# Ledger of designs, part 174: peptides against a protein of PDB entry 2AKA

Target 1, 299 residues: chain A of PDB entry 2AKA
Amino acid sequence: MEDLIPLVNRLQDAFSAIGQNADLDLPQIAVVGGQSAGKSSVLENFVGRDFLPRGSGIVTRRPLVLQLVNSTTEYAEFLHCKGKKFTDFEEVRLEIEAETDRVTGTNKGISPVPINLRVYSPHVLNLTLVDLPGMTKVPVGDQPPDIEFQIRDMLMQFVTKENCLILAVSPANSDLANSDALKIAKEVDPQGQRTIGVITKLDLMDEGTDARDVLENKLLPLRRGYIGVVNRSQKDIDGKKDITAALAAERKFFLSHPSYRHLADRMGTPYLQKVLNQQLTNHIRDTLPGLRNKLQSQL

## One batch from the design tools (peptide; made by RFdiffusion4, then SolubleMPNN)

Design b2_p25_2_s2 (from b2_p25_2, 11 letters changed)
Fold by OpenDDE base, seed 5:
Structure b2_p25_2_s2 (fold): chain B 299 residues (1-299), chain A 25 residues (1-25)
Amino acid sequence: as target 1 above (299 residues)
Amino acid sequence: SSAELQRQIQEALEELDRLNEKLAK
């Protein structure tokens, strides 16, 4: 059944070439979260490489269709530059930035036109995610004053689709009840059928506080539940701390924490990756009969 | 490019049909 994700990847690539990817109701996972929620770190932890744009404010300004493919080799490919294999993930980051700027200009504007990035790695499970711009309330730099609404409109193009699963990324060190990710998810998925919650920054919570009730699915219940993760700190990223070491530290965090020890086997980045792979595969299977008819109509 | 796109979609449809048949068993 692992072949289902690559099939959908080929469809995504085909339709991306005609600029209609945002309007497609393909089985996919859209990643949503506020700025600085830790989305980029989660995605980089899946790959085990630093490859996403960094900085203050909105770093993702175009949808990034991230196609992870389990392979014996490690390299990346972009749909917009077919045939070029990237083995240096810093070059991948630079290409994302360059391709973003090519379309949006230098004014930090956004575009709904996706970037398709495929990463082959022995360290990944087959998984496709659509990374979306971080939700914001305040324009920065030369951004248009209505940037918040532009971002929301872009997100809505994806998350309103019936076949779209939502990976809602929320930081634990902020008020989870007011999480931008959970709010938008609740708006388009009021029954919590399509939403997977990710809670980041659990290590940054105040002493004596925890997110146990959320992680146990008791506070804001989602059918697909919540998974907690611990990402590298900005200091660790700047210091080029190894992601493998960070994953070990994450495991240790959950095992040693009094509030999370009992959940430790259902927490962390590796578990999240596994769950997403399984859920996406199952979701594709469930939508497959209808997908054929839809694809036929696009010819 | 249009012809190539149509070819790719057609190939994907054929693969989808094969997979659907496999899953139906």
Scores: peptide ipSAE 0.133, ipTM 0.743, DockQ to the pose 0.671
Fold by OpenDDE base, seed 1:
Structure b2_p25_2_s2 (fold): chain B 299 residues (1-299), chain A 25 residues (1-25)
Amino acid sequence: as target 1 above (299 residues)
Amino acid sequence: SSAELQRQIQEALEELDRLNEKLAK
């Protein structure tokens, strides 16, 4: 089963190289969430490295196809610069920024053209995610006034696909009923069949409040359930707090919290990574017959 | 080119078939 994700990765790369990525409903997980929902932190926690652009406003401005590959070595490769191995993840961040700016220009616009990044690491499970621009209502800088709609249209190109799973990232310290991620997921997946809920910022909730009912799948039920995570604070990120230390703190948080202790084994970034690997693998297996037929028809 | 796409599709199909054979075992 471990070979299914790499197979789809090769398909993604092949189709990306020909510019046909949008036409094939490949089994994938699209990551959606509002700005500052914690999407980038979740992805970085999977890799154990700081490698995504950071800043105010819209940080992700192109879809990022993030292909995690378990390997004995640690390095990254971009599809747009084949053969170059990145071992410094700061250089990975800079390349994402440069490649984004190359296509979108300096006006902080968005482009639907994906960046394909493969990360080899001994610390990852095989997993492919499509990081999408954060939903926003407020243009920043020189962004066009309709940027909200441009982002939504871009997201819809991915999340409307039948074979697309949706990783809906929502902060716990905000009204979950107003979660942009859950709203868009419900729009395209009204029965909650394709959506996996991620609840971030559980450590930032007001005293006397908790997200237990959400995490127990009792408030807004999803077939695939919810997983809570605790990301590094912005202060921790700025201070370059080690992700391994942050993962230990996350584990401690769930184990020590009265409302979450009983869920602790089904919470946290490592568990999320495992679940996503399993769900993606199973999803690929289930979609392979249809994918094969579709590919055959295109011959 | 259409030829390159066809080649890639063919390679993908072959890989899928190999995987299906492994899964059937």
Scores: peptide ipSAE 0.133, ipTM 0.746, DockQ to the pose 0.551
Fold by OpenDDE base, seed 2:
Structure b2_p25_2_s2 (fold): chain B 299 residues (1-299), chain A 25 residues (1-25)
Amino acid sequence: as target 1 above (299 residues)
Amino acid sequence: SSAELQRQIQEALEELDRLNEKLAK
């Protein structure tokens, strides 16, 4: 069933070319979370490369349709510049920034127009994610005063769709009951049928505290459960710490932690990637009959 | 072009049909 995700990718590309990506309700996973929740680090850990914009405030300002494709070669391609193969992932980051600025201007505003990025790598499973702007409460710099509302409106365009799964990213070192990601997920998915919880920053929790009850799906239960991850620190990112070394440290963290050792085989970024691949594949399979009828109506 | 989009949709439908047949077996 590995061919289902590439099929949906081709459909996404075709509809993005005509500006109708949001209208088809294609089976997909939207990534939601507050600013600094660790979304970008999770996505980069899947690829094993630093390629997303970094900085203070709102980093993601356009939806990023990230299509991961397992391949013997490693390179990236953008839909807006077909035929150009990127092998330097710093150039990928620069292209995302340039393409974002071209549309949003210098005011650090947002645009609902997606950037479509395909990454071929031997280190990824077939997986498509839509990275969305981080939720914020306060405009920074020259951002419009209604930026919070604009972000929420943009997120709602994706997460309200019936065929959209929601990857809700929440930091463990903050009150999870007040997580912006879990709140928006609960608003559009009150029964928790479409939401997958990701808990970041487990290594930054106060000594003597843990997120065991959340990770065991006992505190705020989701049908699809929770997966804990440990991302690189900002210091590690700035110091160019290797992602492979960070993934090994993540594994060690779960295995050595008294509260998480029994969950270690169901935690971490590699397990998250596997689960997302499986869930997306199954979700595509379940939606294909309806999708066929919808596609037929577009001829 | 509209023609190219229709071609892509048609190819996708054919692929979906093949996959559905495979999944039904």
Scores: peptide ipSAE 0.132, ipTM 0.747, DockQ to the pose 0.577
Fold by OpenDDE base, seed 3:
Structure b2_p25_2_s2 (fold): chain B 299 residues (1-299), chain A 25 residues (1-25)
Amino acid sequence: as target 1 above (299 residues)
Amino acid sequence: SSAELQRQIQEALEELDRLNEKLAK
């Protein structure tokens, strides 16, 4: 069976090399969410490694094209440093930080220039995601006062594209009706055709409350539905809790929770990864006829 | 180089065409 996702990965790499103003409408999934929504943890849970920058405020300051490739070996490669294989994922984190700082400077500014990271692993499904800066209203450090709008403009460059699917990451322990991710998704996808909802922090909801109605797609219906996940807490991360153990705990959470047990087989990080792989594959297939003509015009 | 980029795009287009033909069957 032909792998469509790796094909698009090669196209993404090629277009990234064209420069900052490349007109790109490749089939892809853009990840959007407010700061601290848990999007970085979702991505790390897919890989089973800690490799993304951490900190307060805007952690992702450049688009990160994360290409997951199922392989017998485990290593990472960056497009900007071809030929170097990273087997230590701490070094991957450091490289992301260094490359980000190289372009944006030390002022915690943002840049629309993507970082392309490919991760080979036996523990992943083929999946490409574009991690985008977290939406915020509060500048941190030396960020310009209009950073909110700069981030929004950057996000819009991706999510307005017809071939872009939107992974909207929202924390359950906040008002979902006011989710930044769902708001931006609704703005550019009012019919909910391109949006996949991810609900994080289900384990941090107030006692006596649950997100059942959201997860059952009854509150804010999306054509592609919602998937709940439970990420590691910051304490778990600091304590070096193994991601495998965290995934087991996530499974246990859904199975044991009275409000979610009936949904447990359609929840959790492994299921999310599977769904995203399938949806991206199908989306690529649907866009292939048109993609050829677009690519030809870029030569 | 620009030439290398064009080559990569061309190769990807060819692969895409092959896949498209396969899917059309």
Scores: peptide ipSAE 0.135, ipTM 0.745, DockQ to the pose 0.675

Design b2_p25_2_s3 (from b2_p25_2, 12 letters changed)
Fold by OpenDDE base, seed 1:
Structure b2_p25_2_s3 (fold): chain B 299 residues (1-299), chain A 25 residues (1-25)
Amino acid sequence: as target 1 above (299 residues)
Amino acid sequence: SAAEQQKLIEENLKQIDELNEKLAE
């Protein structure tokens, strides 16, 4: 079953090269959330490297198709620069920024044209995610006043697809009822069939409060449930705190917290990665016959 | 080109079929 995700990766690469067949509903996981929801941190925690653009405002301005591939070696490759192996993940970050700017210009605009990044690592499970721009209500810099709608339109191109699973990333230290991620997920998946909830910033909740009811799937039920994670703080990121150490701290957090101890084995970044791998694999298996038929019909 | 797209689709179908065969074992 490990070959299913690589197969979809090849399909994604192939269709990206020919100018995206918008008609092809590829099995995929789209990552959605507000600008400060912690999406980038979750993805970086999977890889164990700092490689995504950071900053204020809209950081992700193009869809990033992140293809994680378990390998004995560690390096990254971009579809737009085939043959170049990146071993320095800072250079990966710089390439993402450069490629984004090349297409969007310097006005911090957005583009629906994906960046395809493949990361080989011994520390990852096979997993493909589509990181989407963070939802925002406030234009920054030279962004157009309708940037919020542009982002929403871009997200809708992905999340409206029936074969798209939605990784909805919401911070626990904000009102979950007003979560941008959960709102957009509910709009396109009202029955909660395609949505996986990720709750970040559990360590930043006010004293005496917890997200137990959410994590137990009792407050806003999703068929695929919720997984809590603890990301590095912005200070830790700026200080280049080791992700491995952060993952250990995350485990300790769940084990030691009275409200989450009983859920600890079903929480945290490693568990999330495992679940996503399994969910995507199963989803590909279920959708592959239909995908085959659709491809056949295009001949 | 249309020809390139067709070739790509054919290659992808072949890969899918090969994978399906493996999954059936």
Scores: peptide ipSAE 0.216, ipTM 0.827, DockQ to the pose 0.550
Fold by OpenDDE base, seed 3:
Structure b2_p25_2_s3 (fold): chain B 299 residues (1-299), chain A 25 residues (1-25)
Amino acid sequence: as target 1 above (299 residues)
Amino acid sequence: SAAEQQKLIEENLKQIDELNEKLAE
């Protein structure tokens, strides 16, 4: 059977190449979250490589269309750098930074123009995500005072689209009721039809507290539910902890935690990948007829 | 250009149609 996700990838590339990404409501998953919510770590855990920019403040400053493609080989390609295969993922990170700076300048500003990155790997499921700038109220560097609103406006360009699923990333060690990700999701998806909740930093919760009610979809119910993950700590990242080892530790965390062990089979990064693949595939199937009609009308 | 966009749309439509045919089997 033909894969639906690669088809949409080609469509995304095509429209991005002509600068008309905003005109078509493509089935996609937009990743939203506050600053330091753990978005980058989730994405890197999918790939099993460190390849995203790191730093304080707003790291993602352009939308990153991350296209994961299951393959026997491992390499990355950028739409803006055709013909170049990246096998060193540090070079991928550098290219993202360079391409971001090329468009936004040196003031750490933002741009709505996406970067399209395709990663081929035997360790991934077919999955496309649009990583969006982290929501923040605090400008960093030379960012303008209204950067919060600029980011919000950018996010709204994606998450308001009917065919956009929302991966809302929230840290467990913060009040979920005040999650920036869930707030924006609720604003544009009040019935919780398009939102998938990801709860990070479960390992950083205060002793005696847990996110069981959230993960069981009892506190702030979403139709598509919540999935908990445990990312590498900054210390682990700096210490070059292997992602494979981190995934094993994540599994152990859920299995050994009294509050989560009964949910362990429906938690963790590998399960999240599977769910997102399935959700996106089904979503594409449901939206493809409408997409076709829209494309036809543009001729 | 508009012509390039049109060509691209046509190609994409073709791909969608081909996929739909395969899915219908």
Scores: peptide ipSAE 0.183, ipTM 0.814, DockQ to the pose 0.514
Fold by OpenDDE base, seed 5:
Structure b2_p25_2_s3 (fold): chain B 299 residues (1-299), chain A 25 residues (1-25)
Amino acid sequence: as target 1 above (299 residues)
Amino acid sequence: SAAEQQKLIEENLKQIDELNEKLAE
């Protein structure tokens, strides 16, 4: 079963190369969330490296197809730079920024053309995620005034597809009822069949408050449930705190918190990664026959 | 090219079929 994700990766690369990404309903997980919801931190925690662009406002301006592949070696490859192996993840970040700017220009616009990044690592499970631009209401800098709608339209191209699972990332220190991620997920998946909830910033909640009801799937039920995570603080990121140490701190957080201790074994980044791997694998298995038929019809 | 696309699709179909065979085992 572990070989299904690499197969889909090859298919995804093939279709990306021919510019037909929009026409294929590939089994995939789209990552959605508001700006500063913690999406980038979750993805970086999977890899164990800092490699995503950081900053204020809209950081992700193109879909990033992130293909994690378990391997004995650690390196990254871009589909647009075939044959080049990146071992320095700072260079990976720079390449993402450069490639984004190449297509979108310097005006901080967005493009629906994905960047395909494959990361080989001994520390990852096989997993493919599509990181999408963060939802925003306010244009910044030279962004077009309708940037909010452009982002939404881009997201809809992914999340409306039946074979797309939705990783909805919401911060706990904000009103979850108004979560951009959960709202868009509810819009395209009203029965909650394709949505996985991720709750970030649990460590930043006000004293005396908790997200227990959400994490127990009692407030806004999703068939696939919710998983809480604790990311590094911005201070920790700026200080280059080791992700491994952050993962240990995350585990300690859940175990020591009176509201989350009983859920601790079903929380945290490692558990999230495992769940996503399993769900994606199963989803691929279920959709593969249909995918085959679609490919056959294109011949 | 159309020919390259066709070849790629054929290769992908072959891989899918191989995986389906493994899953049936």
Scores: peptide ipSAE 0.139, ipTM 0.801, DockQ to the pose 0.579
Fold by OpenDDE base, seed 4:
Structure b2_p25_2_s3 (fold): chain B 299 residues (1-299), chain A 25 residues (1-25)
Amino acid sequence: as target 1 above (299 residues)
Amino acid sequence: SAAEQQKLIEENLKQIDELNEKLAE
């Protein structure tokens, strides 16, 4: 079953190359969330490397198709620079920034043209995610005043697709009822059939409060449920805290927390990765017949 | 080109079919 994701990766690459990506409705997981919701940290924790652009405001300005491939070797490749293997993930970050700037310019604008990044690693499960620009109300740099709507329009191109699963990333230390991620997910998936909730920043909640009800799927029910994670703080990231150490701390957090200890085996980044792998695999299986028919119709 | 696109689609269809066969086992 693990072979399904690589197949879709090949299809995705092929159709991206011919400019027909939007027409195929490929099974995929789109990652949505507000700025600073913790999306980048979640993705980096999957890889175990720091490789995504960081900063204030909108860091992801183009869709990033992140294809994780389990391999005995560790390196990254971009579709736009075939043949170049990146072993330094700092260089990966720089390439993302450079390629983004090449298309969008220096004004911090956005583009719907994806960047395709494949990461081979022994530490990852096969998983493809489309990281989308973070939703924001505040333009930064030379962004147009309507940047919020531009981002939303871009997101809608992905999340409205029937074969698109939605990874809705929301911070626990904010009002979850007003989560941008959950709002957009509810808009396009009102029955909660395609949405997976990720709750970040559980360690930053006010004393005496917890997200137990959310994580137990009692407050805002999703068919696919919620998974809580604890990411590195910005201070930890700046201090180059090791992701492995952070993952251990995350495990300890859930095990030791009175409100979450009973859920600990169904929480955390490693569990999230497993769930996403499984759900994507199953989703591909379910959609593959339709995909075949669609491809056939294009001949 | 259109021919290249068609060839690519055909190759992808073949891969899907092969995978479907494996899934049916």
Scores: peptide ipSAE 0.161, ipTM 0.808, DockQ to the pose 0.567

Design b2_p25_2_s4 (from b2_p25_2, 13 letters changed)
Fold by OpenDDE base, seed 3:
Structure b2_p25_2_s4 (fold): chain B 299 residues (1-299), chain A 25 residues (1-25)
Amino acid sequence: as target 1 above (299 residues)
Amino acid sequence: SAAAQQQQIQEALEEIDKLNEKLKK
């Protein structure tokens, strides 16, 4: 079963090369959330490296197909730079920024053309995620005034596909009823069959408040449930706090919190990674026969 | 080209079939 995700990765690479990314409903997980919801931090915590662009406003401006591959070696490869192995993850960040700017220009515009990044690491499970631009209502810099709608349209190209699972990332320190991630997920998945909820910033909630009801799947039920995570603070990121230390702190947070202690074994980034690996693997297995038939009919 | 697309589809089908064979074992 460990080979299913790598197979889909090869299919994604093959179809990306011919420009047909839109025509094939490949089993995948699309990551959606508002700006500053903590999407990038979740992805970096999976890898255990700082490698995603950082900044104010919309950081992800192209879809990033992040293919995590468990390996004895640690390096990254881009589909657009075949044969080049990146061992410095700072160079990975710079390449994402450069490749984004090459297509979108310097105006912080967006493009639906994906960047395909494969990361080999002994610290990851096999997992493929499509990181999508953060939803925003406020243009920044030279962004067009309709950037909100452009982002929405881009997201809809992914999340409307039947074989797309949705990782909806919402911060706990904001009203979850107003979560952009959960709203878009409910629009395209009204029965909550394809949506996995991630609740970030649990450590930033006001004193005397908690997200227990959400995490117990009682407030806004999703069939696939919710997983809480605690990401590094911006101060910790700027201070280059080690991700391993941050993961230990996350575990301690859940174990020590009166409202979350009973859920601690089903919370945190490592558990999220395991759940996503399992769900994606099962989803691939379930959808692969239909995909095969569709491909066969195109011959 | 249409030929290149068909070749890629064929390769994809072969990989899917190989995987399905592994899953049946």
Scores: peptide ipSAE 0.170, ipTM 0.805, DockQ to the pose 0.488
Fold by OpenDDE base, seed 5:
Structure b2_p25_2_s4 (fold): chain B 299 residues (1-299), chain A 25 residues (1-25)
Amino acid sequence: as target 1 above (299 residues)
Amino acid sequence: SAAAQQQQIQEALEEIDKLNEKLKK
């Protein structure tokens, strides 16, 4: 396997340490979506563990640089606490919350300073994602009335970069024409060249309705297309339903659904992970010469 | 420090160059 993604991980860590995250256009995938769009569930399904903060409103309040690394062992490491290996993913969740609160305080404020989390696992492909705060219009807790604009400004710092791919996560059980993720993607990527669409909650659509036209790339065409996924329900999460069982149910959903059966081999979380790995690898290859030149000019 | 930053950039360039050599094979 090409070592391109690990290289970018090292670069990302180095630049994070010097506080210059905003100045370098690193090849990366930014994950954008409205609150409750299913973004956290998609990321947890990649890892096969529950490790992201959960709750009502804004759960992600700092960018989370999630570096997935295929390994024979399973553990996590944070850049802010080097040398500590986390094997309990509940402790990973608690550390994300603690580190978030350390910077933002307890007022549910946001910060543009990333948290860098590396997860080693035999169950992942090499993949780096930047999980961004969910877009919202409603302040919660002690958040300022302009929190929507603060979140938007934070997202724009990432998604406006030329080397940033955009993973736009939209729920199918809501009006896709009003998707916050697709709107912001269209604003910064009007030709749809950098955007990958993810459609969640396909299992929660009203009877007699489907997202076939979207998934076939006919309604809102993206060069990189759309991938549908089925996440665990909140009931399943609360009931600690196994992610492996959920992935099997997702596969069954696509295979059995009259509107999606013909697309089933190009749908689901495992396929999404594979596509993102390939897209990121190719994107790194294409952007690396330009990145080298930029770095050289800083010497 | 500026020196530390330059060192990190240099290390990054070396890694990129090594990777580029592997990709050309």
Scores: peptide ipSAE 0.150, ipTM 0.802, DockQ to the pose 0.546
Fold by OpenDDE base, seed 2:
Structure b2_p25_2_s4 (fold): chain B 299 residues (1-299), chain A 25 residues (1-25)
Amino acid sequence: as target 1 above (299 residues)
Amino acid sequence: SAAAQQQQIQEALEEIDKLNEKLKK
C-alpha cells in the first residue's frame, strides 16, 4: 500500500507536464484555510524544515503541490527545474518566491498554475498535499480589488473534485462557526465526507476556554474528525526555534492540558501526518479503479 | 504530442496494473 502515493505522484507530474492536471480527478488532499490560520506551519512541521515563504498578507499565491517522500536522504526537487537537488531549505524558500514572482509579477497577484515540490526525507511519511492560497476578504498592498473572489475560484477548482480530500485548517482562537475553511468545506462537502478538520492555535485560546467539543467531533461533526495541533509562535519562528523542540512542546501541551489530556494520543502534528498518510492511501485504493477506467478511455 | 501523451497514459496503466496485482497477493 505504501507504493500508491508515489504512483499518484508520478501521474500528477506527468499530467502537470502536459497541462492536464485540471482534467484528471486525481486523489489528493487540498489544504484550505484563512490567512494566518497556520497552514504553512503545519506543512513545515511535517518536513521539519523552514522552507515556505513568510510575511504579511497572502503568502501562498500559487498552488503548491507538496510531495513528501520517505527516503534515507534529505533533499528537495522542483518539477520546473528537474535535476537540481536542494539540500538547503532556505534555497527552497527562495525558489518558491522566485518562481511565484516570475508568474504573478510584483503586484502580489495569484496564479492557478501549480508549483510542484518534492521533498525526500527520513522524517516524513509518504504524503501529497496541495497548499492553496489563504482566503482573505481584504486586498493587501497592490493586490487586485477582487482578490477574494480570485482565491475562492482557485480553491473551488480543487475542492469541488470528487476525489479531492479537504484539509480544513481553522484557528481555535477565532470563532470556529465562522471559519472560512469550514465554510468552504461545508459548501462543497455538505455531508462532511471528504473533510478533515485541523484546529491550530489551541495554545492561544482565552483562559478558561477550550476546543474540546470540536476536537471530540460534537460541535461540527465531520466523518473524518478533527485533529488539534500547536504550531510555533511567530516569535519562535523568528527566533529559529527548532521544529523538533516545538513538536515536543506540542506533545507536552496536550498531555498537560486538563481538557485535552484524554485526547493527547490522537492530537499533534505527528499523529496528523500519520492519519493523512493512511487516509490518502485508502482514498487512492478506492479511487484507482475509476481512474484506471478514465485513463483507458483516453487511449 | 498526442503520441507522447498516449505513451504516458499507457505507462501509467501498466503501473496501476502492477500495483493492483501486488495488492491482491
Scores: peptide ipSAE 0.181, ipTM 0.810, DockQ to the pose 0.542
Fold by OpenDDE base, seed 4:
Structure b2_p25_2_s4 (fold): chain B 299 residues (1-299), chain A 25 residues (1-25)
Amino acid sequence: as target 1 above (299 residues)
Amino acid sequence: SAAAQQQQIQEALEEIDKLNEKLKK
C-alpha cells in the first residue's frame, strides 16, 4: 500500500516537468491555513528538521510540494536542481528562499509555480503534502494590495480539485469559527468529505478554555475528523529547541490535560503523520482508476 | 516534446497497471 505514494510522486514530478500539473488532478493533500497558523511547524515536525523559511508575513510564497520518503538515509533533493543532495537542512531552507526569490523577485510576491522538494529520511512516513501560501489580509513589503485574493485564487487552483484532500490548519487560540482554513475548506468541501482538521496552539489557549468539542468532532464536524497538535513556540524555534524534545512535550501535554487525556492516543504530530499517510494511501487507491482513464485519454 | 510527454504518460500507465495487479492480490 505504501508504494502508491511513490507512484504519485513520480507522476507529479513527470507532469511538473512538462507543465501539465493543472490538468491531472493528482491525489494529494493541500495544506491550508492562515498566516502563523502553525503550518510550517507541523511540516518540520514531520521531518524532524528545521528547513522551511521563517519570518513575518507570507513565508510560503510558492506552493511547496513536499514529498516525504521513508529511507535508510537522510537527505533532500529539489526537482529544479536534480542530482544535488542536501544533507544540511539549513541549505534546504536557503534553497527554498533562493528559488522562491528567483521567480517572485524580492517584492515578496507570489507565484503558482510549485517548488518540488523530496526529503528522504528514516524518521518519516511516505507522505506528500502541498504547502500553500498562508492566507492573509495584510500585504507585506511590496506585495500588491490584492494579495489576499491572489493567494485565494492560487489556493483555489488546488483545493477545488476533487482528488485534493485539504489539511486545514487552525490555531486553537483564535476563534475557530473564523478560521481561514476551515472557511476555504467549507467553501470547496461543504460536506466535509475531503478536509482533515488540524488544531494547533492548544497550549496557548486561555485558562479555563479548551478545544475538546472541536477535537471530538462535535462543533464543526468533518468526516475525517480533527487532530490536535502542539508545536514549538517561535522562541523555541529561534532557540533551536530540539524537535524530538518538543514532540515529547506535546505527548506530555495531551496526557496531562484533563480535557484531552482521553484523546491523547489520537492527538499529536506523530499520530497526524500516520493518519495522513493512511488517508493519502487510501485516497490514491480510490482515485487511481480514474487517474488511469484520464492518462489513457491523453495518449 | 509531444513525444516525450507521450512516453511519460505511457510509462505512468504501465506503473499504474503494475500496482493495480499487486493490489488485487
Scores: peptide ipSAE 0.179, ipTM 0.810, DockQ to the pose 0.596

